# Ledger of designs, part 54: peptides against a protein of PDB entry 6IDX

Target 1, 380 residues: chain A of PDB entry 6IDX
Amino acid sequence: KELAKLSADVTFATEFINMDGIIVLTRLVESGTKLLSHYSEMLAFTLTAFLELMDHGIVSWDMVSITFIKQIAGYVSQPMVDVSILQRSLAILESMVLNSQSLYQKIAEEITVGQLISHLQVSNQEIQTYAIALINALFLKAPEDKRQDMANAFAQKHLRSIILNHVIRGNRPIKTEMAHQLYVLQVLTFNLLEERMMTKMDPNDQAQRDIIFELRRIAFDAESDPSNAPGSGTEKRKAMYTKDYKMLGFTNHINPAMDFTQTPPGMLALDNMLYLAKVHQDTYIRIVLENSSREDKHECPFGRSAIELTKMLCEILQVGELPNEGRNDYHPMFFTHDRAFEELFGICIQLLNKTWKEMRATAEDFNKVMQVVREQITRA

## One batch from the design tools (peptide; made by RFdiffusion4, then SolubleMPNN)

Design b1_p11_7_s1 (from b1_p11_7, 6 letters changed)
Fold by OpenDDE base, seed 5:
Structure b1_p11_7_s1 (fold): chain B 380 residues (1-380), chain A 11 residues (1-11)
Amino acid sequence: as target 1 above (380 residues)
Amino acid sequence: SRRERMERAAK
């Protein structure tokens, strides 16, 4: 207990480290010897002292043994561990993951996100915070392949549901530190959109062109049997499609694929448009047809609007940016739906279309409408 | 604090 308190002092820490004191503490953990009276209390203070000593940055985290890692991971994976030990063990693992890629690899083999989810199903917000913190650390330090797997895993849906039900909808106020961890998790998850945001459309890729054609089909041919889409488009048909792409509000009516060559938002805008068209078909058709039937210059260009809105949402959500330690702002909606970004896009595109109508905007007012919409989104 | 640990780990 006294050691744990003194370990917060840098002068004491330096001298204690010079006396191989950290090695003694690590060996106490590694031994796993439960034979001592008050073992749990002693261990909690040992872990506190270890963490406080390591926090001075005098000793590399790489000094820890695999046996030490396994013991700490064991305290996190066991269902009936003292809360004080669990809290410190989560904090130690977080620090290991954050400070060393080699330790990340070892820890990622010993623990799963699924095991950490169990620590979210408790009434202790401190434990919940440290559990999310460790999840965030693992997510941040994961290689790109594993990061995508973590996002796509059924565990992520479960994680979001557990966070929503046990943290966000809890009967207690969310503390600043928990709010920060929820923010971090949000940022790290939206950063998975960066690949698509930075992917340029290839105008020569037929599969990508077929998506644009499908957007046209859903908007204008929704009642037509897709089997009767007659083959090789005559020049009259090409002219028809050019008209349809104009009515869809693409900037390049001849080759809409060119509108998706700009990054950001690249292909992510097309993904959002396709999601809206397939999942919210009635909303999509309504937005397109209401604007395509206008003979007045007050038509809202859906295609252009969808692209610029996707870019704007990426900017607002800071897609591709690292989490800022000073931020605690998270969107509860992020935890309510697996496709939260696309759903947000679907809400915001309706807001944009409404705002465009209310402003009686023309194509010249496009940037003004987007500015108003940005202010509306950022205030919500 | 945890924040201070993260700030140190980010350096």
Scores: peptide ipSAE 0.022, ipTM 0.710, DockQ to the pose 0.350
Fold by OpenDDE base, seed 4:
Structure b1_p11_7_s1 (fold): chain B 380 residues (1-380), chain A 11 residues (1-11)
Amino acid sequence: as target 1 above (380 residues)
Amino acid sequence: SRRERMERAAK
């Protein structure tokens, strides 16, 4: 207990470390010997002292043994551990993951996100916060191949449902630290969109052109079987498609693929448009047809609006940016749906279309509409 | 603090 308190002092820590004191603490954990009176209390203070000593940055985290890691991971994976030990064990694992890629690899083998989810199903918000922070640390330090797997685990209805029901919709106010960890988790998950956001459409890729054609088909030919491959388009058919692409509100009516060559938002805008068209078909068709039937210059250009909205959402959600330590603003909607970004786009495009009508906007007012919509989204 | 640990890990 005294050691744990004194370990916060850098002078004491330096001297204690010089005496190999930290090695003694690690060996106490490694031994796992429950025969001592007050073992749980002693262990809790040992872990506190260890963490405080390591927080001075005098000793590398790589000094810890695999046995130590297994013991700490064991305290997190076992269902009936003292809360004080669990809390410190989560904090130690977080610090190990953050400070050492070699320790990340070892820890990622010993613990699963599923085990960490069990610590979210508790009334203790501090334990919940430490569990999410360890998930965030694992996510941040994961190799690119494993980041998608972790995102899939987050996209798993279970983790989202648990966070939603036990944290966000809990009968307790969310503390600043929990809000920060939810923000971090959101940012890290949306950063997976960066690749698509920075992917330029290839105007010569037929498969990508077929997606744009599918958007046209869904909007204007909803009763036509997709099996009617547009045969070698006569000049009349090309002219017809140019009209349809104008009605869809693309900037380049001749070759809409050119509108997706700008990054950001690149292909991510096309992904959002396709999702809207397939999942929210009635909403998509309504938005397109309401604007395509107008002749009063108050048409909302859907294609252009979808691209600029996708870009704006990426900016608001900080796609491609590291989490900011000063931020605690998270979107509860992110925890309600697996495709939360595309659903957010679907809500925001309806808001944009409404705002455009209310403002009686023309193409010249486009930037003003986008500014108003940005303000509406950031205040919601 | 936790914040200081994260700030050190981000450097």
Scores: peptide ipSAE 0.022, ipTM 0.698, DockQ to the pose 0.481; fails the geometry check
Fold by OpenDDE base, seed 2:
Structure b1_p11_7_s1 (fold): chain B 380 residues (1-380), chain A 11 residues (1-11)
Amino acid sequence: as target 1 above (380 residues)
Amino acid sequence: SRRERMERAAK
């Protein structure tokens, strides 16, 4: 107990480390010997002293043995561990993951996200916070391939549900540290959109152009029996599609694929448009047809608006940026839906279309409308 | 801070 308190002092820590004191603490953990009276209390103070000593940055985290890692991981994976030991063990694992890629690899073999989810189902907010912090550390330090797997796994849907029900909807105020960890988890989740945001459309790729054609089909051919394919010549068909792409509000009416060559938002804008068209078809058709029937120059260009809105949402959500330690702004909505970004896009595109009408905007007002919409989204 | 979290956990 006294050692744990004194370990917070840098002068004491320096002298204790110079006396190989930290090695003695690691060996106490490695021994696993439960034979001592008050073992749990002694272990809790040992882990506290170890963390306080390591927080001075005098000793590398790479000094820890595989036996030490296995003991600490054992305290997190076992259901009947003292809360005080569990809390410190989660914090040690978080530090190991954050400070060493070699320790990350070893810890990722010993602990599953499923085991960490069990620690979110408890009434202790500190345990929940350290469990999310360790999940965030594992997610941050994972290779790109493993980050995608972590996000696509049943564990991600389950994790969101557990966080929503046991953390966000809990009968207790969310502390600043928990809010920060929820923010970090959101940022790391949205950074999975970066690949699509930075993917340029190839204007010559037929498969990518077929997605744009599907947007046209859903908007204009949804009521037409596919049997009435007008057998009229290829040139009349090309001229028809150019008109339809103008009505969809693309900037390039001849080849709308050119509008998706800018990164950001690249292909992510097309993904959002296709999601809206398939999942919220009535909303999509309404927005497109309402603006396509106008001859008064007050039409809201859907295609251009969807692209610039996707870019704006990426900027607001800081897609591709690392989490900032000073931020604690999390959005509960992102824990309610599997496709929360696309659903947010669907809400915001309706807001944009409404704001465009209310402002009686023309194409010259486009940037001004986008600025007003940005302010509306950031204040909501 | 992390230190403030640990000081709360040690009380």
Scores: peptide ipSAE 0.022, ipTM 0.692, DockQ to the pose 0.057
Fold by OpenDDE base, seed 3:
Structure b1_p11_7_s1 (fold): chain B 380 residues (1-380), chain A 11 residues (1-11)
Amino acid sequence: as target 1 above (380 residues)
Amino acid sequence: SRRERMERAAK
C-alpha cells in the first residue's frame, strides 16, 4: 500500500527502479501464489505500484514477460475476479497495447473482444470504461487487415447492443471519460471508411459502371416488367441513359462515373447511394422521381447532392483523423445501426432534399443549401 | 494518469 503511494513520486520511482524494484513486482504477479493472507489486497496494491512506476516512462513496457501478460489477461478473462484487480488489469493491458506493438500481438492472442464485452454488462461504469478503452486500444493498434475484422466484431450487433443498453441507456449519467471512450470508438469505426473515401472510381471499369446502372434501374425500371426486350438499338439506349443520368442529378450526364473520380468522397458516395437505393428503396425512388418530374429550375440534383453530402459527412465526422483527447461528442445512432454512416447519409439526404424545397433553391443556390444543411447536421 | 498514458502512447 505504501509502495503504491510512493510509486507516484518520480524521485522514489527512479530510486526504486534502480534497485530492480519493478522486477520484484512483476515476479510477484508471475508467481500467482494465492496462499498468502490478503492475497487480493496485496495483488491490487502490487498492480497499482506497477502502473504508477511504469507511468514514469523510465522502463520500457517490453520488459514484461509472457507469464506476466498471461496472468494479467487471466484476471480479465476469469469470471470471479476482485473488481479492484480487474480494474488495474484492464488498465495494464490498455497501457501494454498502446505502448508496444509486440505486447499488442501477445495480448490480442490471449484476450477476445467477447471477454471484454462481458465487462460491459456490469453496473460499474469504471469497469465499463476500462473495458471500452482496452477495446479502443486493441482497435487502434490492430494492423489494417485486422481492423476490418475488429470492426466486423464491432458490427457484431451484440457489442453495439450491449453498449447501447448497458452504457448509453443505463440508469446512470455518462461520465466524461466514458463519453470520450465512446467518441474514440466511433472515430476509429468511421476511419474504416477512409479507404472507400479515397478510392477513385475507374470510369473504364465495367463492374463499377454497373453499380451506377443499378441506381438507374432501381429509380426508373423498378416498375417496368423486365419483358421489354433488349432489342431496341444500342444508340437509342445510350441516349436514354444520358437522359436518365441527367434526371438522377449527376454532373456528368454522359459518364456519371466521372463524378466519382474526385477524392474525397470517391467510391464512398456511390456506396451510400447504393445502400439508400437497396435498403430504403421507397425513399430513394421518391427523392429521385420528385426531382426528375420537375419542369421548373427547382430540381434537387440527387447525384451531385449525394456526393457533396458524403464529403460533408466525412468532414463533420473527421474520417481519417485520429481521435482527439479533448472530445467527448458521440452519436448514439452509431450504436443503433449496423451501417450507421449509411443510415446517417439516408437521414441527411432527406434533410437536404427538404431544405432544398423549403429554400426554393436552384442549381446556383447549391452551395448555400449545403451550408444550411451543414449547420443543421452539426446542431443535431 | 490514464490520459497521460494515452498521450505518451500517441507520441
Scores: peptide ipSAE 0.021, ipTM 0.703, DockQ to the pose 0.456; fails the geometry check

Design b1_p11_7_s2 (from b1_p11_7, 6 letters changed)
Fold by OpenDDE base, seed 3:
Structure b1_p11_7_s2 (fold): chain B 380 residues (1-380), chain A 11 residues (1-11)
Amino acid sequence: as target 1 above (380 residues)
Amino acid sequence: SRRSRMEKAAR
């Protein structure tokens, strides 16, 4: 107990470390010897002292043995461990994952996200915070393939549901540290959009062009059987499609695929448009047709607006940036839906369309409308 | 503090 308190002092820590004090603490954990009177209390103070000493950054985290890692992971994976031991064990694992890729690999073999989710289903917000922090550390340090697996897995939907129900909708105020971990989880999840945001559309790829054609079909041919291909020759079809792509508000009416060659937002804008068209079809059709029927030069160019809005949302959400330790702002919506970015896009595109009408905007006002919409989104 | 640990690990 006294050691744990003194270990917070850098002078004491330096002297104790120079006396191989950390090695003694690690060996106590490695021994696993439960035969000592007050073992749980002693272990809790041992883990506290170890963590406080390691926080000085004098000793490398790579000094720990595989036996030590297995013991600490055991305290997280086993039921009925003292809350004090569990809390410190989660914090130690988080620090190991953050400070060493070698330790990350070993820890990722010993623990599952499912085991960590169980620690979210408790009344202790500190345990919940450390569990989310360890999940975030594992997510941050995972290779790209494993990060994608973590995000796509049923475990992630379950994780979001558990966070929503047991953390966000809990009968207690969210502390600053929990808010930070929720922010970090949000940032790490939105960073998975970076690849699509930086993917250029190939204007010559027929499969990608067929997605744009599907957007046209949903907007204008929703009542027509796809079998009624208008029987006019290939050139008349191209001219007809050019008119439709103009009504959709693409900048390049001849080849709308060219509008998706800019990165950011690249293909991510097309993904958002397709999601809106398929999941919120009535909203999509309404927005497109309301602007396509206008002859007064007050039409909102949907295609251009969708692209620039996607880019703006990526900028606001800082897609591709590492989480900032000073930030605690998270969107509860992120935990209510698995496609939260696309749903946010769907809300914001409606806001943009409304703001365009209220301003009686023309194509010349486009940047001014986008600035107003940015202010509206950032104040919400 | 925990914040100090994250700041050190991000450097």
Scores: peptide ipSAE 0.028, ipTM 0.762, DockQ to the pose 0.417
Fold by OpenDDE base, seed 5:
Structure b1_p11_7_s2 (fold): chain B 380 residues (1-380), chain A 11 residues (1-11)
Amino acid sequence: as target 1 above (380 residues)
Amino acid sequence: SRRSRMEKAAR
């Protein structure tokens, strides 16, 4: 106990480290000797002292043994562990993951996000905070392949549900540190959109062009079987499609694929449009047809609006930026749905369409409408 | 504090 307190002092820490004191503490953890009277209390203070000593940055985290890692991971994986040991073990694992890629690899083999979810289903907000913190560390340090897997996994849907039900909708005020961890998790989750946001459409890729054609089909041929794609594209049909792409509000009516060559938002805008068209088909058709039937120059260009809205949402959500340690602002909505970005897009595109009508906007007012919509989104 | 640890680890 006294060692744990003194270990916060840099002078004491330096002297203790020079006497191989950290090695002694690591060996106490590695031994796993439950035979000591008050073992749990002793271990909790040992882990505290270890953390406080390591927090001085005098010793590299890479000094820890695989046996030490396994013991700490064991304390996190055991269902019945003293809360004080669990909290410190989560904090140690977080620090190891953050400070060493080699330790990340070892820890990622010993623990799963699924095991950490169990520590979210408790009433102790400190434990919940450290569990989310470790999840965030693992997510941040994961290689791109594993990061995408973490995002797509059932564990992520379950994680969001558990966070929503046990943390956000909990009967307790969310402390600043928890709010920060929720913010970090949100940022890391939206950073998975960066690849699509930075992916340019290839105008020569037929599969990507077929998505744009599907948007046209859903808007204008909703009752037509996709199998009845009428035969060889006569010039009249090409002219018809150019008219349809104009009615969809693409900037390039001849080749709408060109509208998706700019990054950001690249292909992410097309993903949002396709999601809206498939999941919220009635809303999509309504928005498109309400504007396509207008001859008064007050038509809201859906295609252009969807692209610029996607870009604006990426800017508001800071997609591709690292989490800021000073920020605690998270959106509960992003924990309610697995496709939360696309759902947000679907809400915001309706808001944009409404705002466009209310402003009696023309194509010249486009940037002004987008500014008003930005203010509306950022105030909500 | 945890925040202090993150700030130290980011340096």
Scores: peptide ipSAE 0.029, ipTM 0.758, DockQ to the pose 0.297
Fold by OpenDDE base, seed 1:
Structure b1_p11_7_s2 (fold): chain B 380 residues (1-380), chain A 11 residues (1-11)
Amino acid sequence: as target 1 above (380 residues)
Amino acid sequence: SRRSRMEKAAR
């Protein structure tokens, strides 16, 4: 206990480390010997002292043995561990993951996100916070392939559900530190959109062009039997599609694929449009047809608006940026839907369409409308 | 916080 307190002092820490004191602490953990009287209390103080010593940055985290890692991971994975030991063990693992890529690899082999989710199903907000922090550390330090796997895993749906039910909808106010960890998790999850945001449409890719054609079909041919295969479009048919793409509000109504060659938002805008058209078909059709029937130059260009809105949402959500220290702003909606970004887009595109009407905007007012919509989104 | 320092060190 006294050692744990003194270890917070840099002068003491330096001298204690110079005496190989940290090695002694690591060996105590490595031994795993439960035969000592007051083992749990002793271990909790040992882990506290170890953390305080390592927080000075005098010793590299790479000094820890695989046996030490396994013992600490064991305290996180085992049921009925003392809360004080669990808390410190989560904090140690978080530190290891954040400070050493080699330790990340070893820890990622010893623990699963599923095991960490169990620590969210508790009433102790401190334990919940440390568990999310370790999940965030693992997510942050994961290689791209593993980050995507973590995102695609059923574990993420379960994680969101557990966070929503046990943290966000909990009977306790969310503390600043938990709010920060929820913000971090949100940022790290939205950063998975970066690939799509930076993917240019290939105008020669038929599959990508077929998505744009599907947007047209859903908007204008929803009552027509899908049996009219796009046969060799006569010049007259190409001219009809150009009119339809103009009514859809694409900037390049001759070749709408060109509107998706700019990155950001690249293909992410097309993904959002397709999601809206398939999942919220009535909303999509309403927005498109309401603007396509206008002859007064007050039509809201859906295609252009969807692209610029996607870009704006990426900017607001800081897609591709690392989480900032001291930020605590998270969106609870992120935890309510599997496709939270696309759902947010669907809400915001309706807001944009409404704001466009209220302002009686024309194409010349486009940037002004976007600025007003940005202010509305950032205040919500 | 301790976490803040660690997140900063992780960048």
Scores: peptide ipSAE 0.030, ipTM 0.765, DockQ to the pose 0.438; fails the geometry check
Fold by OpenDDE base, seed 2:
Structure b1_p11_7_s2 (fold): chain B 380 residues (1-380), chain A 11 residues (1-11)
Amino acid sequence: as target 1 above (380 residues)
Amino acid sequence: SRRSRMEKAAR
């Protein structure tokens, strides 16, 4: 107990470390010997002292043994562990994952996200915070392949549901540290969009062109039986599609694929447009047809607007950026839906279309409309 | 602080 208190002092820590004191603490954990009276209390103070000593940055985290890692992981994975030991064990695992890629690999073999989810179902917000922080550390330090797997797994859907029901909708106010961890988890989840945001469309890829053609089909041919495509000459058909792509509001109405060669937002804008067209078809058709029927130069160019809105949403959500330490602004909506980014896009494109009409905008006002929409989104 | 540890490790 006294050692744990003194370990917060840098002068004491330096002297204790110089006497190999930290090695003695690690060996106490490694031994696992439950034979002593007050073992749980002694272990809790040992883990506190260890963590406080390591916080001075005098000793590398790579000094810890595999046996030490297994003992700490055991305190997180075993049922009926003392709350004080569990809390410190989660914090130690987080620090190991963050400070060493070698320790990350070893810890990722010893613990599962499913085991960490069980610690979110408790009433103790500190344990919940340490559990989310360890999940965030594992997510941050995961290689790109494993990071995508962690996000796509049933565990991630379940994790969102548990966070929503037991943390966000819990009977306790969200503390600043929990709000920060929820923000970090949100940022790390949106960073998975970076690949699509940085993927350029290939204007020569037929499969990608077929997606643009599907957007045209949903907007203009939804009532036409595919059997009645009149076999009229290839030139009239090309001229018809050029008109339709102009009505869809693409900047390059001859080859709309060129509008998706800019990164950001690249293919992510096309993904959002296709999601809107398939999942919210009535909303998509209404927006497209309302603007396509205008001859007064007050038409809102849907294609251009969707691309620039996707880019703006990526900027607002800081897609591809590391989590900022000072921020704690998380959006509960992102824990309620699997496709929360695409749903946000669907809300914001309707807001943009409304704002365009209210401003009586023309193509020259485009940047001004986008600025007003940005202010509206960031205030909501 | 715990926050300062996460901060140093994210750099």
Scores: peptide ipSAE 0.029, ipTM 0.768, DockQ to the pose 0.534

